# Ledger of designs, part 19: peptides against a protein of PDB entry 5X9X

Target 1, 41 residues: chain A of PDB entry 5X9X
Amino acid sequence: SSVSELEQRLRDVKNTNSRFRKALMEKENELQALIRKLGPE

## One batch from the design tools (peptide; aimed at target 1 V3 L6)

Design b2_p30_6_s1 (made by RFdiffusion4, then SolubleMPNN; failed a check: too like the target's own chain; its pose is not in this set)
Amino acid sequence: SSSNERLEQELRDLENTNSRFRKAIMEKEA

Design b2_p30_6_s2 (made by RFdiffusion4, then SolubleMPNN; failed a check: too like the target's own chain; its pose is not in this set)
Amino acid sequence: SSSNSELEQELRDLENTNSRFRKAIMEKEA

Design b2_p30_6_s3 (made by RFdiffusion4, then SolubleMPNN; failed a check: too like the target's own chain; its pose is not in this set)
Amino acid sequence: SSSNSELEQRLRDLENTNSRFRKAIMELEN

Design b2_p30_6_s4 (made by RFdiffusion4, then SolubleMPNN; failed a check: too like the target's own chain; its pose is not in this set)
Amino acid sequence: SSSNSRLEQELRDLENTNSRLRKAIQEKEN

Design b2_p30_7 (made by RFdiffusion4; failed a check: the pose's geometry)
Pose (drawn by RFdiffusion4):
Structure b2_p30_7 (pose): chain A 41 residues (1-41), chain P 30 residues (1-30)
Amino acid sequence: as target 1 above (41 residues)
Amino acid sequence: VLEDIVFLLEAGEITKEEAVELLEKEIAHR
């Protein structure tokens, strides 16, 4: 049905997107963690 | 397959030319 060339890249980009969606949510934690450090003086 | 090609085009993983080649390969395989 689907050619291997296409699906192999697809597995790659999916692993890429899943990892990037994870890293994005994490960077928000770093973002708020800095704001918690803006909390003091 | 068409959705996957469109997804990889949007992701910048393939060019339009490569997408055409992948479609030709796909049709030839089927």

Design b2_p30_7_s3 (made by RFdiffusion4, then SolubleMPNN; from b2_p30_7, 16 letters changed)
Fold by OpenDDE base, seed 4:
Structure b2_p30_7_s3 (fold): chain B 41 residues (1-41), chain A 30 residues (1-30)
Amino acid sequence: as target 1 above (41 residues)
Amino acid sequence: VEEQIRYLLEEGAISEQEARDLLAKQRALL
Protein backbone atom coordinates (compact mmCIF):
# COMPACT_ATOMS: atom_id res chain seq x y z
CA SER B 1 0.00 0.00 0.00
CA SER B 2 0.97 3.65 -0.36
CA VAL B 3 1.16 4.00 3.43
CA SER B 4 3.41 0.94 3.72
CA GLU B 5 5.69 2.30 0.99
CA LEU B 6 5.94 5.67 2.74
CA GLU B 7 6.77 3.96 6.05
CA GLN B 8 9.46 1.91 4.31
CA ARG B 9 10.92 5.02 2.66
CA LEU B 10 10.98 6.80 6.01
CA ARG B 11 12.84 3.87 7.63
CA ASP B 12 15.31 3.80 4.74
CA VAL B 13 15.97 7.54 5.03
CA LYS B 14 16.44 7.29 8.81
CA ASN B 15 18.87 4.37 8.43
CA THR B 16 20.83 6.18 5.71
CA ASN B 17 20.91 9.36 7.79
CA SER B 18 22.18 7.45 10.83
CA ARG B 19 24.96 5.84 8.79
CA PHE B 20 26.00 9.18 7.30
CA ARG B 21 26.02 10.85 10.73
CA LYS B 22 28.32 8.12 12.06
CA ALA B 23 30.65 8.46 9.07
CA LEU B 24 30.74 12.25 9.43
CA MET B 25 31.54 12.01 13.15
CA GLU B 26 34.41 9.62 12.43
CA LYS B 27 35.76 11.88 9.68
CA GLU B 28 35.42 14.93 11.92
CA ASN B 29 37.43 13.19 14.65
CA GLU B 30 40.11 12.29 12.10
CA LEU B 31 40.15 15.85 10.76
CA GLN B 32 40.46 17.35 14.24
CA ALA B 33 43.37 15.04 15.05
CA LEU B 34 45.12 16.09 11.84
CA ILE B 35 44.45 19.78 12.53
CA ARG B 36 45.98 19.43 15.99
CA LYS B 37 49.06 17.79 14.48
CA LEU B 38 49.42 20.58 11.92
CA GLY B 39 48.66 23.34 14.42
CA PRO B 40 51.15 25.52 16.29
CA GLU B 41 50.65 23.59 19.51
CA VAL A 1 42.93 0.92 29.00
CA GLU A 2 40.91 -0.18 25.97
CA GLU A 3 37.88 1.62 27.36
CA GLN A 4 39.95 4.77 27.86
CA ILE A 5 41.22 4.58 24.27
CA ARG A 6 37.65 4.15 23.05
CA TYR A 7 36.61 7.21 25.04
CA LEU A 8 39.40 9.30 23.50
CA LEU A 9 38.31 8.19 20.03
CA GLU A 10 34.67 9.05 20.69
CA GLU A 11 35.61 12.48 22.08
CA GLY A 12 37.69 13.23 18.98
CA ALA A 13 40.92 13.41 20.96
CA ILE A 14 42.58 10.80 18.71
CA SER A 15 42.09 9.40 15.21
CA GLU A 16 41.15 5.84 14.34
CA GLN A 17 44.74 5.17 13.31
CA GLU A 18 46.06 6.59 16.58
CA ALA A 19 43.57 4.41 18.46
CA ARG A 20 44.77 1.33 16.56
CA ASP A 21 48.38 2.24 17.30
CA LEU A 22 47.66 2.68 21.02
CA LEU A 23 45.86 -0.66 21.17
CA ALA A 24 48.77 -2.34 19.40
CA LYS A 25 51.22 -0.81 21.87
CA GLN A 26 49.05 -1.89 24.79
CA ARG A 27 48.91 -5.47 23.49
CA ALA A 28 52.67 -5.47 22.98
CA LEU A 29 53.18 -4.65 26.66
CA LEU A 30 51.18 -7.70 27.76
Scores: peptide ipSAE 0.062, ipTM 0.676, DockQ to the pose 0.013
OpenDDE base, seeds 1, 2, 3, 5: peptide ipSAE 0.030, 0.060, 0.053, 0.051; ipTM 0.637, 0.667, 0.696, 0.717; seeds 1, 5 fail the geometry check

Design b2_p30_7_s4 (made by RFdiffusion4, then SolubleMPNN; from b2_p30_7, 14 letters changed)
Fold by OpenDDE base, seed 2:
Structure b2_p30_7_s4 (fold): chain B 41 residues (1-41), chain A 30 residues (1-30)
Amino acid sequence: as target 1 above (41 residues)
Amino acid sequence: VEEKIRYLLEAGAISEEEARRLREKQEELR
């Protein structure tokens, strides 16, 4: 049904959003670690 | 130990790679 399809699409968008948020967080942590390593130099 | 690692990750104090290395070191101690 159209409702079921919309619910599925909503779940897919939420899952995709969650994955991207996680990736961004990991990249930010990596960036901060690199910045800290450069700090004393 | 894992709880501390997660805390450090969430705080941005360590990277995933640093966390991986910490887990490996802890595994070696078991």
Scores: peptide ipSAE 0.058, ipTM 0.623, DockQ to the pose 0.015
OpenDDE base, seeds 1, 3, 4, 5: peptide ipSAE 0.055, 0.056, 0.055, 0.054; ipTM 0.615, 0.611, 0.621, 0.611

Design b2_p30_8 (made by RFdiffusion4)
Pose (drawn by RFdiffusion4):
Structure b2_p30_8 (pose): chain A 41 residues (1-41), chain P 30 residues (1-30)
Amino acid sequence: as target 1 above (41 residues)
Amino acid sequence: EEEFEELTPEQQEALLALQRELATELEELL
């Protein structure tokens, strides 16, 4: 149905998006962690 | 897959050519 050339890139970008959606939520943790460090003086 | 099998040979070839084009466009974006 679908050509291998397309689906291989699709597997790749999907692994890419999933990894990036993970990293994006993590960077928010770093972001709030710095603000918890803004919490003191 | 069933829908692809119902296509004429010319329609199947055109669909596969389009999928190869989309694969090239996706490669260029990456």

Design b2_p30_8_s1 (made by RFdiffusion4, then SolubleMPNN; from b2_p30_8, 16 letters changed)
Fold by OpenDDE base, seed 1:
Structure b2_p30_8_s1 (fold): chain B 41 residues (1-41), chain A 30 residues (1-30)
Amino acid sequence: as target 1 above (41 residues)
Amino acid sequence: DAEFASLSKEEQEKLLAEQKERAKKLEAEM
């Protein structure tokens, strides 16, 4: 049903959002590592 | 950063494709 399809879309968006949050955290950690490397240089 | 941007784009494009396919099914049912 259209309702079931919308619920599936919502689940997919939530899953994608969770993945993006993890990826953003990893990128923030990478940026912090770069900042620490640039500090002594 | 380029790898992350590429993966993020790919995941977004995949989600968009799935949403478009669901929309086509809905239109066919109407």
Scores: peptide ipSAE 0.057, ipTM 0.538, DockQ to the pose 0.059
OpenDDE base, seeds 2, 3, 4, 5: peptide ipSAE 0.034, 0.034, 0.038, 0.037; ipTM 0.310, 0.552, 0.524, 0.309

Design b2_p30_8_s3 (made by RFdiffusion4, then SolubleMPNN; from b2_p30_8, 16 letters changed)
Fold by OpenDDE base, seed 5:
Structure b2_p30_8_s3 (fold): chain B 41 residues (1-41), chain A 30 residues (1-30)
Amino acid sequence: as target 1 above (41 residues)
Amino acid sequence: SAAFESLSPEEQAALLQKQLEQARKLEKEM
């Protein structure tokens, strides 16, 4: 049904959002590690 | 659509949630 298709699409987008949030957090952690290695301190 | 795909996943989810609520309302009225 149209409703079930929308529910599926919503689940897919929410899953994508969760994955992107995780990826951004990991990239921020990587960036901070690089700053600690390459920074003047 | 290109406009929809240009949105962030969070914005896409918000739009789809609104559409789903509208669809459920219409389905309930039928």
Scores: peptide ipSAE 0.100, ipTM 0.662, DockQ to the pose 0.070
OpenDDE base, seeds 1, 2, 3, 4: peptide ipSAE 0.096, 0.097, 0.095, 0.098; ipTM 0.657, 0.661, 0.657, 0.662

